# Peptides against a protein of PDB entry 6RO1: the designs that were tried, part 183

Target 1, 216 residues: chain A of PDB entry 6RO1
Amino acid sequence: LGKEIEEYIHKPKYCLPFLQPGRLVKVKNEGDDFGWGVVVNFSKKSNVKPNSGELDPLYVVEVLLRCSKESLKNSATEAAKPAKPDEKGEMQVVPVLVHLLSAISSVRLYIPKDLRPVDNRQSVLKSIQEVQKRFPDGIPLLDPIDDMGIQDQGLKKVIQKVEAFEHRMYSHPLHNDPNLETVYTLCEKKAQIAIDIKSAKRELKKARTVLQMDEL

## One batch from the design tools (peptide; made by RFdiffusion4, then SolubleMPNN)

Design b2_p28_5_s3 (from b2_p28_5, 11 letters changed)
Fold by OpenDDE base, seed 2:
Structure b2_p28_5_s3 (fold): chain B 216 residues (1-216), chain A 28 residues (1-28)
Amino acid sequence: as target 1 above (216 residues)
Amino acid sequence: SEEEKLKERIKALEESGLGEWVTEPLPE
């Protein structure tokens, strides 16, 4: 049921209006759960479908995520990996395809204007952790119907079922109900997401190179 | 009520200067 909800909320038509800078989002890439991160910005990229020539816009959101330091050393060749549970990790701005967003919070953080310094990025992690402490039942989620305006009967039925089984997910901070984690884990299997993050990183690196060239 | 607890947590969040509760979309 949580997977079914995720399939709606990660659609660009629904989530893009809510991807404001500072928005808390949960990012999951296949078996890699980054947990909660913070939106920095998003961009629409023109993607031409190779077979149809149709413009299929690719939406990339830059998300500040807690990454493994080991993965950063290999960042030229490998996708960012989430920090290990026992690892401090490092907050990095990671380009993420919008469909990799597993959750969107009602909370927007105030973030430093300059995220180039490591200390500024790490301060955001402290802010996330503080929010998590303040919401012990889980970081509040946007209501897909009331907040996001999703008018899908299938979603309404799913939500009704979830609300019947789980105490109001959207009126209560989502209990870290282990059952919700299981529902999110099942959505993970289908997303060939690692390839998409790598592609997005390459494109963002190109875009940053272009942005740096325009600032010279 | 759980709703009242949520409201208090939201208020505390905003008063802390950590962030804000935003449920409105970006204006088109």
Scores: peptide ipSAE 0.604, ipTM 0.934, DockQ to the pose 0.752; fails the geometry check
Fold by OpenDDE base, seed 3:
Structure b2_p28_5_s3 (fold): chain B 216 residues (1-216), chain A 28 residues (1-28)
Amino acid sequence: as target 1 above (216 residues)
Amino acid sequence: SEEEKLKERIKALEESGLGEWVTEPLPE
């Protein structure tokens, strides 16, 4: 269900108005979870897809992310990698495709004007960590409907399911069950599997459509 | 209430000078 929400919120038409400097965002690139970072700036790049003639604008957001120091040495040729859990890492401004944003917070941080000094970048990490401490239940998210104004009925149905699930979790006497974390993990896994199946079906449908176009 | 707790946390965030609660989009 979380990933289904992500499919909406990472769309430029919904998220771009909220990508103000200082906005807390969560960045995930395939298997690389950078966690929470801070928006520095965003840019619209016209990408001419060579094959479709359609100008699909690429939206790139510069996000201050905690990166592995090892990846920074190779930064000229390789994508930044997230810092390991046991690593201090280094905060770097990373250009991120907007569709890689997995979450957008209601919180905007005050950031230094000059992020060239490493100390200024690292101060932002301290600020993120302080916000995380202040919100032990997790960094607050923008409401996709009420804040972001997403009117898609598919999203509304997803949200209703999430709310119903949360309500059931809170109302169920199992709230005191130490296995609640296990139940959450299982529910997340099940939701992930359902999304993966849906995504795979969509990809298959797209592939079939492409194949059908080649047969036409 | 959970809402009141959230409001208090938001207030504390703003008072700390760390940041602000912003749910409004940039004007187009």
Scores: peptide ipSAE 0.572, ipTM 0.927, DockQ to the pose 0.843
Fold by OpenDDE base, seed 1:
Structure b2_p28_5_s3 (fold): chain B 216 residues (1-216), chain A 28 residues (1-28)
Amino acid sequence: as target 1 above (216 residues)
Amino acid sequence: SEEEKLKERIKALEESGLGEWVTEPLPE
């Protein structure tokens, strides 16, 4: 269900208006999870589909990401790789295709104007870490409906289901639909129950229910 | 409430000078 939401939010028509400098975004490329980074800039590139000759614009966002030092040495030839969990890593400005954005935060950081110095880039990592400390339940997400203005009924149904199972910190609880409030309250209860069940099942070593939540 | 807690966290974020809460699309 989280993946289904991602399929909406990463669309340029929805996310581009929110890709302001300093916006916290989460970047994932296949198996590589970069975690939270910060938007620096974005650009539209003209692309021509090789088979049809049709104009297919590519949107590239420059995101300050925590990268492995090893990947930086090969940055001319290889794609950036996320820092290992035990690695300090280095913050680098990485060009990212917009569809690789897995989450967009309600939080916009103040960032240094000059990101060329390593110290300035690393200061942004400290800021991200401080925000994470301030939001121990997770960095707040933009609401795809209330904030991003996505009106797709499919998304609304997905969100209703996700809210029922996952306590996600959206900027706005979907208050405007009385059915959604009931679902949200029920979802908070179910999410709390699911967290409690997940906590209790983490205590109970019962692996099966975690799989169902991951499939949701 | 969780909402009140969120509001407090947002306020603390803004007062810290780390950043701001921005939920509106800002056309560049």
Scores: peptide ipSAE 0.586, ipTM 0.928, DockQ to the pose 0.630
Fold by OpenDDE base, seed 4:
Structure b2_p28_5_s3 (fold): chain B 216 residues (1-216), chain A 28 residues (1-28)
Amino acid sequence: as target 1 above (216 residues)
Amino acid sequence: SEEEKLKERIKALEESGLGEWVTEPLPE
């Protein structure tokens, strides 16, 4: 369900107006999760499909991302790789295709005007980490409907399902849509049922252990 | 409420000078 939302959000027609400098975005490339980075700039590149002659514009966003130091040595030939969990890494400006954006935050950071110095880039990492500390439940997301203005009925149905299952913090409190209360009650009931099943399994295990002790 | 907590966190973010809450698109 989260992936289905991503398929709407990363469309240029929806996300481009929100890719302002300083915007927090999450970048994922196949198996490589870069986590949260910061938009520096975006550009529209005219790409002509060689076979159809159709203009297929490529949208590239420059994102300041935490990269492994190993990948930087080969940056001329190899794609940037995310920093390892135990690695400090280095913040680098990476050109990213817009469809690789997995999330867009409602938060925009103030960033240094000059990102050429390493210290300025690393200061942005400190800012991201500070925002993450301030939002322990996760960095807030733009609301696809209320903020981004997406009117697609398919997305509305997906969001209704996701809000039921995932505690995603969208910028807008879920409108007290009476349907959301029913979904929350259903989620609470499912959670309660899961707890009850776990409790019942523990009681059965205890009862079986007691029965085995009485046979000894 | 969760809404009030969010508003407080947003206010604290803006007051810290780290960044701002921006939900508006760039003007065409």
Scores: peptide ipSAE 0.597, ipTM 0.932, DockQ to the pose 0.640

Design b2_p28_5_s4 (from b2_p28_5, 10 letters changed)
Fold by OpenDDE base, seed 2:
Parts: sequence; C-alpha cells; structure tokens
Structure b2_p28_5_s4 (fold): chain B 216 residues (1-216), chain A 28 residues (1-28)
Amino acid sequence: as target 1 above (216 residues)
Amino acid sequence: SEAERRQAREKALEESGLGVVDTSPLPK
C-alpha cells in the first residue's frame, strides 16, 4: 500500500509544486536507499522520445543526500551511492529524477545559501538528524489528498484501505489482505512509467551524472 | 491525542529554527 501511494506522489504533476528548496524528501534508487535528503532545486529538461520525436519533459531534482565517500571519488563515472550505516558519509548535491522520490515531507528545512563548503552540507545532515529525533514516529509526510490535492480515485481507494488496515492492525494482525492484488497492478503501471523514464534518462545521462542514469 | 502530539512536535520544530511545516504548493 505504501508503494501504491508512492506511485502517485512521485508524479511530476503532483509533486513539483512541493519541491521547494529545503523540502525533506526520501530518495530510493532500486536497491539504494538514501533515506531523507533535502531539496536544493529542480529543473525541467526537454527530452525527445527517440521513437516518436515527442517532447517528454524530464524533471530532475537536486537533492542533498548522504553519500558514501567511495561514490564521491568516482563521481564523474559512477552514480552516487548511499552512505553505509556504519560510515559517516558525505552530504552531496545529487541530481535525481523526480520519480525516485519515495516520500515528500511536510517539513522544509532552513538550508545554507551556499552549499559548496562541505561544512555547510554536513550541517544539513545534522539538521535532518535532529528532525528525525524530534519525530520518533517518523518525519511527517505531505497528505497526498489534503496537501497535494491528488484527486485520483485509485489513490483515494488506497488511502481508504490503508486507514482500514491501520484500524484493523490495532485490533487484529492482518496476515492476508486480498487488496495486495490491486497493489500489484499499480506496481505494473509504475514499472511501465519507470521504463519510459529510463529511456529518457539515457539521453540525459550523456549530459550529466543523474541518479539512476547509470541504471538507465 | 496523537494529533496533539503531532502539533506539539511541529511547533517545536518551528521554534527550533531548523525549519517549518509547510504544506503549501508553489504558485502556478
């Protein structure tokens, strides 16, 4: 159910208005979970679909993410990798395709104006960690309906199921939710969107190392 | 309530100077 919600949230038509500087976002790239990062900026890039010649805009968000030091050494050739749990890592501004945003927080951090100094970037990590401490139950999310204004009936049904599930979890452990099948169909649509984005990313990768561009 | 605890945490965030809770979209 969480994945189904993610499929709506990461769509540019819904999330772009909320990608203001300082916005906390979660970034996931396949098996790489960067956790919470901070939006620095976003850009619209024109992409031409190779087969149709149609202009399909790509949205790239620059996100300050905790990256492994190893990924920084090869930043010209390798995609950024998340810091290991046992390492400090380094905060880096990583260009991320918008569809890699797994969550968007209602929280916007105050960030330094100049993120070129390492100390300024690392200060943002301290801020993220402090916010996480203040929200032990998790960083608050934008409401997809009330905040983001998503009117999709599919999402409303998912939310209703989540609410019903949460209500039931407090009363009974749910082992088998038959609604898992509807989750799979939404995941298939996501996979198709991911393929379309993947083709578009290959063109963008030639110009800039974008997160997930190497997997494209 | 959970809602009251959330509001208290949000207020504490704002008072900390770390950031704000902002649910507003960019103007179209």
Scores: peptide ipSAE 0.543, ipTM 0.919, DockQ to the pose 0.785
Fold by OpenDDE base, seed 5:
Structure b2_p28_5_s4 (fold): chain B 216 residues (1-216), chain A 28 residues (1-28)
Amino acid sequence: as target 1 above (216 residues)
Amino acid sequence: SEAERRQAREKALEESGLGVVDTSPLPK
């Protein structure tokens, strides 16, 4: 269910108005989970689809992310990698395709104006960690309907199912309602299909993005 | 209530000077 919501919120038409400096966002790229980062800026890049000649705008958001120190040494040639759990890592400004945003928080952090000094970037990590401590149940998310104004009927149906599931789960904690398993299984199957479609689209897009990074 | 607890956490965030809860879009 969360993954189905992600397919809506990462669309530029919905999320761009909420990518203000200081906005907390989650970044996930394939198997690489960067966790929570902070938006610094975003830009629209002109992209021409190689096969159709159609203008396909590419949206890139600069996000301050906790990266491995090893990836920083190779930063000229290799994509940034998330810090290992046992690693301190270093906060770096990473250009991220908007579709790699897995969540958008209602929280906006105050950030230093100059992020060139390492100390200023690391101070933002401390702020993220402090916010996480203040929200033990998780950092609050933007509501896709009420906050982001998404009117898509498909999303409304997903949200209604989530709310109904949550309501049933909280109302009947001990009842393995066989209907809950069915809804969960259907949601998992739909989420898996969405993942498979997304992975196929990502593979198709990666083939395009790797080609574009070699040309830039 | 849960809503009151959320609001208290949001207020505490603002009072901390770490940031703010902002659900507003950029003006078009």
Scores: peptide ipSAE 0.528, ipTM 0.915, DockQ to the pose 0.808
Fold by OpenDDE base, seed 1:
Structure b2_p28_5_s4 (fold): chain B 216 residues (1-216), chain A 28 residues (1-28)
Amino acid sequence: as target 1 above (216 residues)
Amino acid sequence: SEAERRQAREKALEESGLGVVDTSPLPK
């Protein structure tokens, strides 16, 4: 159910207005969870679909992320990798495709104006960690309906189902009603989105510096 | 309440100088 909400919030139509500098965002790239990072900037890139000639704009957000030191050495040729749990890591500004945003926080951090110095970037990590301590139940999220203004009936139905499932889980722990059909429909939509993402990524492969381009 | 605890945490964030709770979109 959280994944279903993710499929709406990462759409440029909905999320772009909320990608202000300092916005906390969560970034995931397939099996790589970067956790919480901070938006620095975003850009629109013109892309032409090779098969249709249609203009498909690509949106890249620069996010300050905690990266492994190993990935920094190869940053010119390899995609950034998240820091290991036991690793200190280093905060780096990473260009991220907007669809890789798994969550958007209501929190905006105050960040240094110049992020070129490593100390300034690491100070942001300290700020993120302090925010996480202040929100032990998790960093607060933007509401997809009330804050982001998503009017999609599909999302409303998903939220209603989540609420109903939560209510049922508390009231009837033993009723395994696998609404398998909803999971299948969501899997199909996810598969279609994955195909669309894969096509967009193939077009982006010409720009070697963007996260996720090397795995296609 | 949970809502009151949330509001208190949000206020404490603002008072800390770390950041702000901002649910506003960029102007079109």
Scores: peptide ipSAE 0.529, ipTM 0.916, DockQ to the pose 0.792
Fold by OpenDDE base, seed 3:
Structure b2_p28_5_s4 (fold): chain B 216 residues (1-216), chain A 28 residues (1-28)
Amino acid sequence: as target 1 above (216 residues)
Amino acid sequence: SEAERRQAREKALEESGLGVVDTSPLPK
């Protein structure tokens, strides 16, 4: 369910207005989870696809991320890697493709104006950690509908299902009876939601294909 | 309520000087 929401929020048309300096964002690249970082800036790069001549704009956001020390040594040739859980790591400004943003927070941090000094970058990590302590249930997210203004009906249906599921999870009195049936019903509902999401994604993909055909 | 608890946390964030809850988009 979270992954389905991510597919909407990482779209430039929705997220770019919210990538202000100081915005907390989560960055994930394949198997690498950087966790929470802070937006420094974003840029639009024109990418000419070599085969189509079509300018697909690439959006790159500079994000201050906690990187491994190994990443610092290889920064010229290799992509940044997240700090290991047992490692202090170092905060680095990393250019990130916008589609790699897995979450966008409603929180914007105050950040130092000059991020060249290591101490200034590390101070931001302390701020992130302090925010995490203040939000033990997780850093608050932008609402895709209410905050980001996403009008996609597929997303609305997903959110409604999530909300209904959460409400049911919280409103069910934990009857002390480990009623396996309730867990099964929740699992079935989760599975059904996943199916419905896959169906909605297929419809969106079809609709996008149709829109691409109409633009031809 | 959960909403009240959230609001209290958001207010505490602002008071801390760490940052602000900002749900506004950049002006076009």
Scores: peptide ipSAE 0.533, ipTM 0.916, DockQ to the pose 0.767

Design b2_p28_6_s1 (from b2_p28_6, 11 letters changed)
Fold by OpenDDE base, seed 2:
Structure b2_p28_6_s1 (fold): chain B 216 residues (1-216), chain A 28 residues (1-28)
Amino acid sequence: as target 1 above (216 residues)
Amino acid sequence: DLEKWIKELLEKNPNFNVEKAFIEVYPE
């Protein structure tokens, strides 16, 4: 059900207006989960479909992502890889196809104008980490209906199913199963992310939160 | 160029509430 929502939100017609510089986005490419990154820029590329010759526009978002240092050494020949949990990694600007965005946050960070220096890129990681600390239940997501204005009936049905499923999960007495608690905690984290998004949006709209960038 | 394109997209989609969708976080 979460994947079905992703199929809507990553469509260019819906997400592009929200891909401003500083927007937090989650990037996943096949087995590679980069986690949360920050939008730097986006571009429209002309793509010609090989079979039809039709122009299919390709949308590429430059996202500042935490990458493994090993992948950066081979960046000329190999795609960027996410940093391992046990490594510090390095923040790099990575071109990402829009359909690889798994989530879009309501949070928009201030980013340095010059991201060429490593210190400026790493300062953004500190800002992401600070946001994560402020949202222990997860970084707030854009509401596809209320925030993104998606009126697609298919999406509304999916959301209704998700809400019904979440409600059933919350009401189900299986809350006592520790393995289900992990799945429930993940779903509750997603649902609580949705509810806390509404409350956190209200509080953060009121509080222009100044994140201390120690190194700027 | 990007701002112009975003504005055009917003004009085409009047239901987009970009302003309400932003939580702005500034460096201290």
Scores: peptide ipSAE 0.087, ipTM 0.674, DockQ to the pose 0.430; fails the geometry check
Fold by OpenDDE base, seed 5:
Order: C-alpha cells, then sequence, then structure tokens
Structure b2_p28_6_s1 (fold): chain B 216 residues (1-216), chain A 28 residues (1-28)
C-alpha cells in the first residue's frame, strides 16, 4: 500500500510543485536507501524514446544526500552510494530521477546558498538530524490529498485501504500472530506512511510555524 | 523557463496552496 501511494506521489504532475529548494525528500535507488535528503534544485531534460521518437521528458532533482565516503572517491566513475549506518558519511549533491523519490516531507529547510564548502553541506545534515529529533515518530509527510491536491480516485481508494488497514491493526491486537510480524514490518512501514500523512495533516495545520533549529 | 513551468503546473491544480503545504525551518 505504501508503494502504491509512492507510485502516485513521485509522478511529476503531482510532486514537481513541491520540489522547492530545502524540501525534505526520501531517496531510494534499487537496493540503496539514502534516507532523508534536501532538495537543492530540479530540471527538466528532453528525452527521446528510442522506439517511438516521442519526447519523453525526464525530470531530475538535485538532492543533498548523505553518501558513503568510499563512493565519493569513485564518484567520477560510479554512482553515489548511501552512507552505512555505522559511518558518518558526507553530504553530497546527487542528481536523482524524480521517480526515485519515495517520500516528500511537509518540512522545508533553509539551506546555505553556497553548498560547495563541506561545512555548509554538513550543516544541512545537522538540520535534518534536528528535524528527526523533533519528530520522533518520523518526519511528517505531505498529505497527497490535502497538501498535494491529488484528486485521483485510485489514490483515494488506496488511502482508504491504508486507513482501514491501520484501523484494523490498531483495533485488532495483531500481537499474537508471528507471521504478522513480517507483515507488520511492511505494514508498519505502510502504516507509518499513513500515520505520517495523518501526522503531517495535523502538523500542516501548524505549518505556519517557523521552526528554529536550536542545535544549529 | 522552469519557474514558468512550475506556475503552469500550479495553475492546473487550483485547489492546493503550496505555501500552506510546508513548514519552514530556520537554522539558529
Amino acid sequence: as target 1 above (216 residues)
Amino acid sequence: DLEKWIKELLEKNPNFNVEKAFIEVYPE
């Protein structure tokens, strides 16, 4: 269900208006999960489909991501890789295809104008970490209906299913079925997306609040 | 012009306000 929601929100027609500089986004590329990063810029590139000759525009978003230092040494020849959980990593601006955005936050950070200095990039990591501290249940997501204005009936049905599933998970103590733990982890991720949507709805009602980062 | 294109996308979705859809966080 979370993946089904992702299939809607990463569509350019829906997400592009929200890809402002400073927007928090999650990036996943195949098996590589970069976690939360910050939008720097985005661009439209003309692409020609090989078989039809039709113009299929590619949308690329530049995202400041926590990358492995090892991948940076090979950055001239290899794609950036996410930092390992046990390493500090380094914040780098990475061009990402828009369909690789797995989540979009309601949070928008003020970022340094010059991201060339390492210290400026690392300061953004501190800001992300501070946001994570403020949201212990997870960084709030944009609501696809209320915030992003998506009117697709298919998405509404998906959300209704997620809400019904969440309600069933909360109302039925699924505590006793061990096979549900694996489903729970997937469903918790899906439910966390839905909770994040509900939490985001609640927090977006507070969205006029300028959050100061006390640790920065 | 990328900005013009964004504006056109926003015009296609008159029911949402992007300015209301985010929390601004300032560094200290």
Scores: peptide ipSAE 0.026, ipTM 0.433, DockQ to the pose 0.353
Fold by OpenDDE base, seed 1:
Structure b2_p28_6_s1 (fold): chain B 216 residues (1-216), chain A 28 residues (1-28)
Amino acid sequence: as target 1 above (216 residues)
Amino acid sequence: DLEKWIKELLEKNPNFNVEKAFIEVYPE
């Protein structure tokens, strides 16, 4: 079900309006999980399908990602690889196809104007880590319906199925599996965090609306 | 022009509230 939601959110028609500089995004390419990175910019490239001659536009987002140091050495010939969990790594701007975005956060960071210096790039990693500390249950995601405004009936059905499944899981006396309790607690925390974020966003919007009204 | 295309996309999707989608985190 999570994968089905990802198939919607990474579509350019839905995600591009949210790919502003500083937006936190999660990047996954097959077996390579880069984790959370920061959008720098995006571009549209013309692609011609070899068999049909039809123009199929490719969307590339430049994302500041934590990469292995080995990837730096081979950057001319090889694709960037994610830093190992035990590795410090180095933040690099990596061109990523938009469909490789596995998640989009509601969080937007202020980033340095010049990302050429390594220190400026590494400062962004510190900011990501600070956000992760503030959200121990996970970085908040954009809601595909409420935040991204996706009206696709297929997605609505998927969400309804997820909600129904969650309801069934809560209705089943899962009293006996301590591992399940941990998963449920994590799911409840995630749901509560999502609610709290939605509430905080509403308050921020109200505050901005009030500020805009006071400036009028 | 990417900016023009984004604007057109936003116009086609009036339910997109870009302002609702932001938690701004300032670096300390």
Scores: peptide ipSAE 0.024, ipTM 0.413, DockQ to the pose 0.335
Fold by OpenDDE base, seed 4:
Structure b2_p28_6_s1 (fold): chain B 216 residues (1-216), chain A 28 residues (1-28)
Amino acid sequence: as target 1 above (216 residues)
Amino acid sequence: DLEKWIKELLEKNPNFNVEKAFIEVYPE
Protein backbone atom coordinates (compact mmCIF):
# COMPACT_ATOMS: atom_id res chain seq x y z
CA LEU B 1 0.00 0.00 0.00
CA GLY B 2 2.87 2.35 0.71
CA LYS B 3 4.26 1.52 -2.68
CA GLU B 4 0.96 2.38 -4.29
CA ILE B 5 1.07 5.83 -2.73
CA GLU B 6 4.62 6.28 -3.98
CA GLU B 7 3.45 5.58 -7.51
CA TYR B 8 1.27 8.66 -7.32
CA ILE B 9 3.55 11.10 -5.57
CA HIS B 10 6.52 10.58 -7.87
CA LYS B 11 4.51 11.47 -10.97
CA PRO B 12 5.84 14.73 -12.43
CA LYS B 13 2.42 16.33 -12.61
CA TYR B 14 2.15 16.05 -8.83
CA CYS B 15 5.66 16.32 -7.43
CA LEU B 16 7.39 18.92 -9.64
CA PRO B 17 5.90 21.92 -7.82
CA PHE B 18 7.46 20.61 -4.60
CA LEU B 19 10.94 19.92 -5.93
CA GLN B 20 12.34 23.26 -4.87
CA PRO B 21 15.96 23.59 -3.82
CA GLY B 22 16.39 22.39 -0.26
CA ARG B 23 13.42 19.99 -0.28
CA LEU B 24 14.17 16.73 1.52
CA VAL B 25 13.50 13.69 -0.63
CA LYS B 26 14.12 9.99 -0.26
CA VAL B 27 15.77 8.22 -3.16
CA LYS B 28 15.63 4.53 -3.92
CA ASN B 29 16.92 2.84 -7.04
CA GLU B 30 16.10 -0.85 -7.14
CA GLY B 31 18.14 -2.37 -4.32
CA ASP B 32 20.00 0.85 -3.59
CA ASP B 33 18.44 2.93 -0.84
CA PHE B 34 20.16 6.28 -0.58
CA GLY B 35 17.88 7.43 2.21
CA TRP B 36 17.17 11.12 2.63
CA GLY B 37 18.80 13.67 0.40
CA VAL B 38 18.24 17.28 -0.57
CA VAL B 39 16.97 18.62 -3.88
CA VAL B 40 19.40 20.96 -5.60
CA ASN B 41 17.57 21.47 -8.88
CA PHE B 42 15.47 19.72 -11.51
CA SER B 43 15.42 19.73 -15.29
CA LYS B 44 13.34 18.47 -18.15
CA LYS B 45 15.12 16.24 -20.65
CA SER B 46 13.93 15.30 -24.07
CA ASN B 47 13.43 11.60 -24.47
CA VAL B 48 12.29 9.46 -27.35
CA LYS B 49 10.46 6.28 -26.53
CA PRO B 50 12.42 3.42 -28.02
CA ASN B 51 9.41 1.51 -29.26
CA SER B 52 7.10 4.25 -30.52
CA GLY B 53 9.48 7.04 -31.38
CA GLU B 54 7.19 9.38 -29.47
CA LEU B 55 8.63 12.19 -27.43
CA ASP B 56 8.32 11.48 -23.74
CA PRO B 57 9.92 14.07 -21.51
CA LEU B 58 12.07 12.80 -18.67
CA TYR B 59 12.44 14.78 -15.51
CA VAL B 60 15.77 14.64 -13.74
CA VAL B 61 16.27 15.89 -10.20
CA GLU B 62 19.71 16.74 -8.96
CA VAL B 63 19.77 15.44 -5.41
CA LEU B 64 22.51 15.77 -2.85
CA LEU B 65 22.90 12.19 -1.60
CA ARG B 66 25.22 10.38 0.77
CA CYS B 67 27.33 8.17 -1.44
CA SER B 68 29.96 5.56 -0.75
CA LYS B 69 33.52 6.70 -1.27
CA GLU B 70 34.12 3.65 -3.39
CA SER B 71 31.43 4.69 -5.84
CA LEU B 72 32.94 8.14 -6.10
CA LYS B 73 36.24 6.73 -7.23
CA ASN B 74 34.46 4.95 -10.04
CA SER B 75 32.01 7.76 -10.79
CA ALA B 76 33.21 8.07 -14.34
CA THR B 77 32.19 4.52 -15.20
CA GLU B 78 29.79 3.41 -12.49
CA ALA B 79 26.61 4.72 -11.00
CA ALA B 80 26.72 6.26 -7.55
CA LYS B 81 26.07 3.85 -4.69
CA PRO B 82 24.65 4.65 -1.27
CA ALA B 83 26.95 4.83 1.70
CA LYS B 84 27.05 1.75 3.90
CA PRO B 85 25.35 2.08 7.29
CA ASP B 86 28.63 2.28 9.17
CA GLU B 87 30.36 4.35 6.52
CA LYS B 88 30.67 8.10 6.76
CA GLY B 89 30.29 8.44 3.03
CA GLU B 90 30.37 11.69 1.09
CA MET B 91 27.58 13.96 -0.03
CA GLN B 92 27.42 14.20 -3.82
CA VAL B 93 25.02 15.77 -6.27
CA VAL B 94 23.47 12.89 -8.18
CA PRO B 95 21.08 13.18 -11.11
CA VAL B 96 18.02 11.10 -10.30
CA LEU B 97 14.97 10.32 -12.39
CA VAL B 98 11.87 11.67 -10.70
CA HIS B 99 10.22 8.26 -10.51
CA LEU B 100 13.02 7.12 -8.19
CA LEU B 101 11.80 9.49 -5.47
CA SER B 102 10.23 7.27 -2.85
CA ALA B 103 9.24 10.10 -0.51
CA ILE B 104 8.99 13.87 -0.39
CA SER B 105 9.26 15.71 2.93
CA SER B 106 7.47 18.81 4.09
CA VAL B 107 10.90 19.99 5.22
CA ARG B 108 12.99 22.37 3.16
CA LEU B 109 16.54 23.11 4.22
CA TYR B 110 18.63 26.11 3.49
CA ILE B 111 21.49 24.90 1.33
CA PRO B 112 24.74 26.63 0.43
CA LYS B 113 24.74 28.33 -2.96
CA ASP B 114 28.06 26.74 -3.82
CA LEU B 115 28.08 22.98 -3.37
CA ARG B 116 31.49 22.47 -4.97
CA PRO B 117 33.36 22.57 -1.65
CA VAL B 118 33.11 19.29 0.27
CA ASP B 119 32.57 21.18 3.52
CA ASN B 120 29.46 22.82 2.12
CA ARG B 121 28.07 19.47 1.02
CA GLN B 122 28.87 17.86 4.36
CA SER B 123 27.16 20.72 6.19
CA VAL B 124 23.94 19.66 4.48
CA LEU B 125 24.41 16.14 5.84
CA LYS B 126 24.68 17.59 9.33
CA SER B 127 21.43 19.43 8.72
CA ILE B 128 19.70 16.24 7.58
CA GLN B 129 20.98 14.42 10.65
CA GLU B 130 19.70 17.20 12.88
CA VAL B 131 16.26 16.93 11.30
CA GLN B 132 16.33 13.17 11.83
CA LYS B 133 17.18 13.68 15.49
CA ARG B 134 14.25 16.03 15.87
CA PHE B 135 11.93 13.55 14.20
CA PRO B 136 12.80 10.19 15.76
CA ASP B 137 9.68 8.58 14.32
CA GLY B 138 10.63 9.68 10.83
CA ILE B 139 11.02 12.84 8.79
CA PRO B 140 7.58 14.34 8.10
CA LEU B 141 6.13 13.67 4.67
CA LEU B 142 4.10 15.90 2.43
CA ASP B 143 0.51 14.87 2.61
CA PRO B 144 -0.52 13.89 -0.92
CA ILE B 145 -4.00 15.32 -0.45
CA ASP B 146 -3.61 18.24 1.92
CA ASP B 147 -0.14 19.43 0.93
CA MET B 148 0.28 18.25 -2.65
CA GLY B 149 -3.33 18.77 -3.68
CA ILE B 150 -3.67 15.46 -5.50
CA GLN B 151 -7.31 14.97 -6.42
CA ASP B 152 -7.02 11.51 -7.92
CA GLN B 153 -9.82 9.30 -6.66
CA GLY B 154 -7.65 6.23 -6.94
CA LEU B 155 -5.18 7.71 -4.50
CA LYS B 156 -7.93 8.67 -2.09
CA LYS B 157 -9.15 5.09 -2.09
CA VAL B 158 -5.64 3.79 -1.47
CA ILE B 159 -5.19 6.14 1.46
CA GLN B 160 -8.52 5.11 2.91
CA LYS B 161 -7.52 1.47 2.66
CA VAL B 162 -4.21 2.14 4.36
CA GLU B 163 -5.89 4.02 7.17
CA ALA B 164 -8.45 1.29 7.61
CA PHE B 165 -5.78 -1.38 7.63
CA GLU B 166 -3.71 0.47 10.20
CA HIS B 167 -6.74 0.99 12.35
CA ARG B 168 -7.63 -2.69 12.24
CA MET B 169 -4.09 -3.78 12.91
CA TYR B 170 -3.68 -1.61 15.96
CA SER B 171 -7.17 -1.72 17.41
CA HIS B 172 -7.55 -5.48 17.35
CA PRO B 173 -4.40 -7.20 18.50
CA LEU B 174 -4.86 -10.81 17.44
CA HIS B 175 -2.87 -12.24 20.30
CA ASN B 176 -2.37 -11.37 23.93
CA ASP B 177 1.30 -11.95 23.37
CA PRO B 178 3.20 -9.43 25.47
CA ASN B 179 5.79 -9.10 22.75
CA LEU B 180 3.19 -8.37 20.11
CA GLU B 181 1.50 -5.91 22.40
CA THR B 182 4.73 -3.99 22.79
CA VAL B 183 5.18 -3.84 19.04
CA TYR B 184 1.62 -2.70 18.56
CA THR B 185 2.00 -0.02 21.20
CA LEU B 186 5.02 1.35 19.42
CA CYS B 187 3.22 1.27 16.12
CA GLU B 188 0.21 3.02 17.62
CA LYS B 189 2.42 5.71 19.00
CA LYS B 190 3.99 6.21 15.62
CA ALA B 191 0.60 6.33 13.97
CA GLN B 192 -0.67 8.85 16.49
CA ILE B 193 2.31 11.07 15.88
CA ALA B 194 1.62 10.93 12.17
CA ILE B 195 -1.98 11.92 12.77
CA ASP B 196 -0.93 14.77 15.01
CA ILE B 197 1.45 16.04 12.36
CA LYS B 198 -1.27 15.86 9.74
CA SER B 199 -3.66 17.74 11.98
CA ALA B 200 -1.10 20.41 12.71
CA LYS B 201 -0.42 20.82 9.00
CA ARG B 202 -4.07 21.31 8.24
CA GLU B 203 -4.43 23.91 10.93
CA LEU B 204 -1.38 25.80 9.80
CA LYS B 205 -2.45 25.64 6.18
CA LYS B 206 -5.78 27.15 7.11
CA ALA B 207 -4.14 29.81 9.20
CA ARG B 208 -1.73 30.68 6.43
CA THR B 209 -4.49 30.94 3.89
CA VAL B 210 -6.52 33.20 6.13
CA LEU B 211 -3.63 35.41 7.14
CA GLN B 212 -1.95 35.38 3.72
CA MET B 213 1.31 34.50 5.41
CA ASP B 214 3.44 33.70 2.41
CA GLU B 215 6.79 34.54 3.94
CA LEU B 216 8.25 34.90 7.41
CA ASP A 1 14.07 33.91 3.08
CA LEU A 2 12.03 31.44 5.06
CA GLU A 3 14.58 28.66 4.77
CA LYS A 4 17.35 30.83 6.09
CA TRP A 5 15.17 31.97 8.92
CA ILE A 6 14.30 28.42 9.94
CA LYS A 7 17.92 27.37 9.82
CA GLU A 8 18.94 30.23 12.03
CA LEU A 9 16.22 29.44 14.52
CA LEU A 10 17.27 25.81 14.67
CA GLU A 11 20.83 26.79 15.34
CA LYS A 12 20.04 29.39 17.96
CA ASN A 13 17.28 27.59 19.77
CA PRO A 14 17.49 23.84 20.15
CA ASN A 15 14.06 23.86 21.76
CA PHE A 16 12.48 25.52 18.77
CA ASN A 17 9.44 23.70 17.49
CA VAL A 18 10.92 22.39 14.27
CA GLU A 19 7.78 20.59 13.26
CA LYS A 20 5.68 23.72 13.32
CA ALA A 21 8.25 25.77 11.48
CA PHE A 22 8.74 23.31 8.64
CA ILE A 23 5.06 22.59 8.26
CA GLU A 24 4.53 26.26 7.51
CA VAL A 25 6.71 25.94 4.44
CA TYR A 26 4.21 25.16 1.75
CA PRO A 27 4.93 25.40 -1.92
CA GLU A 28 2.73 27.89 -3.70
Scores: peptide ipSAE 0.023, ipTM 0.340, DockQ to the pose 0.085

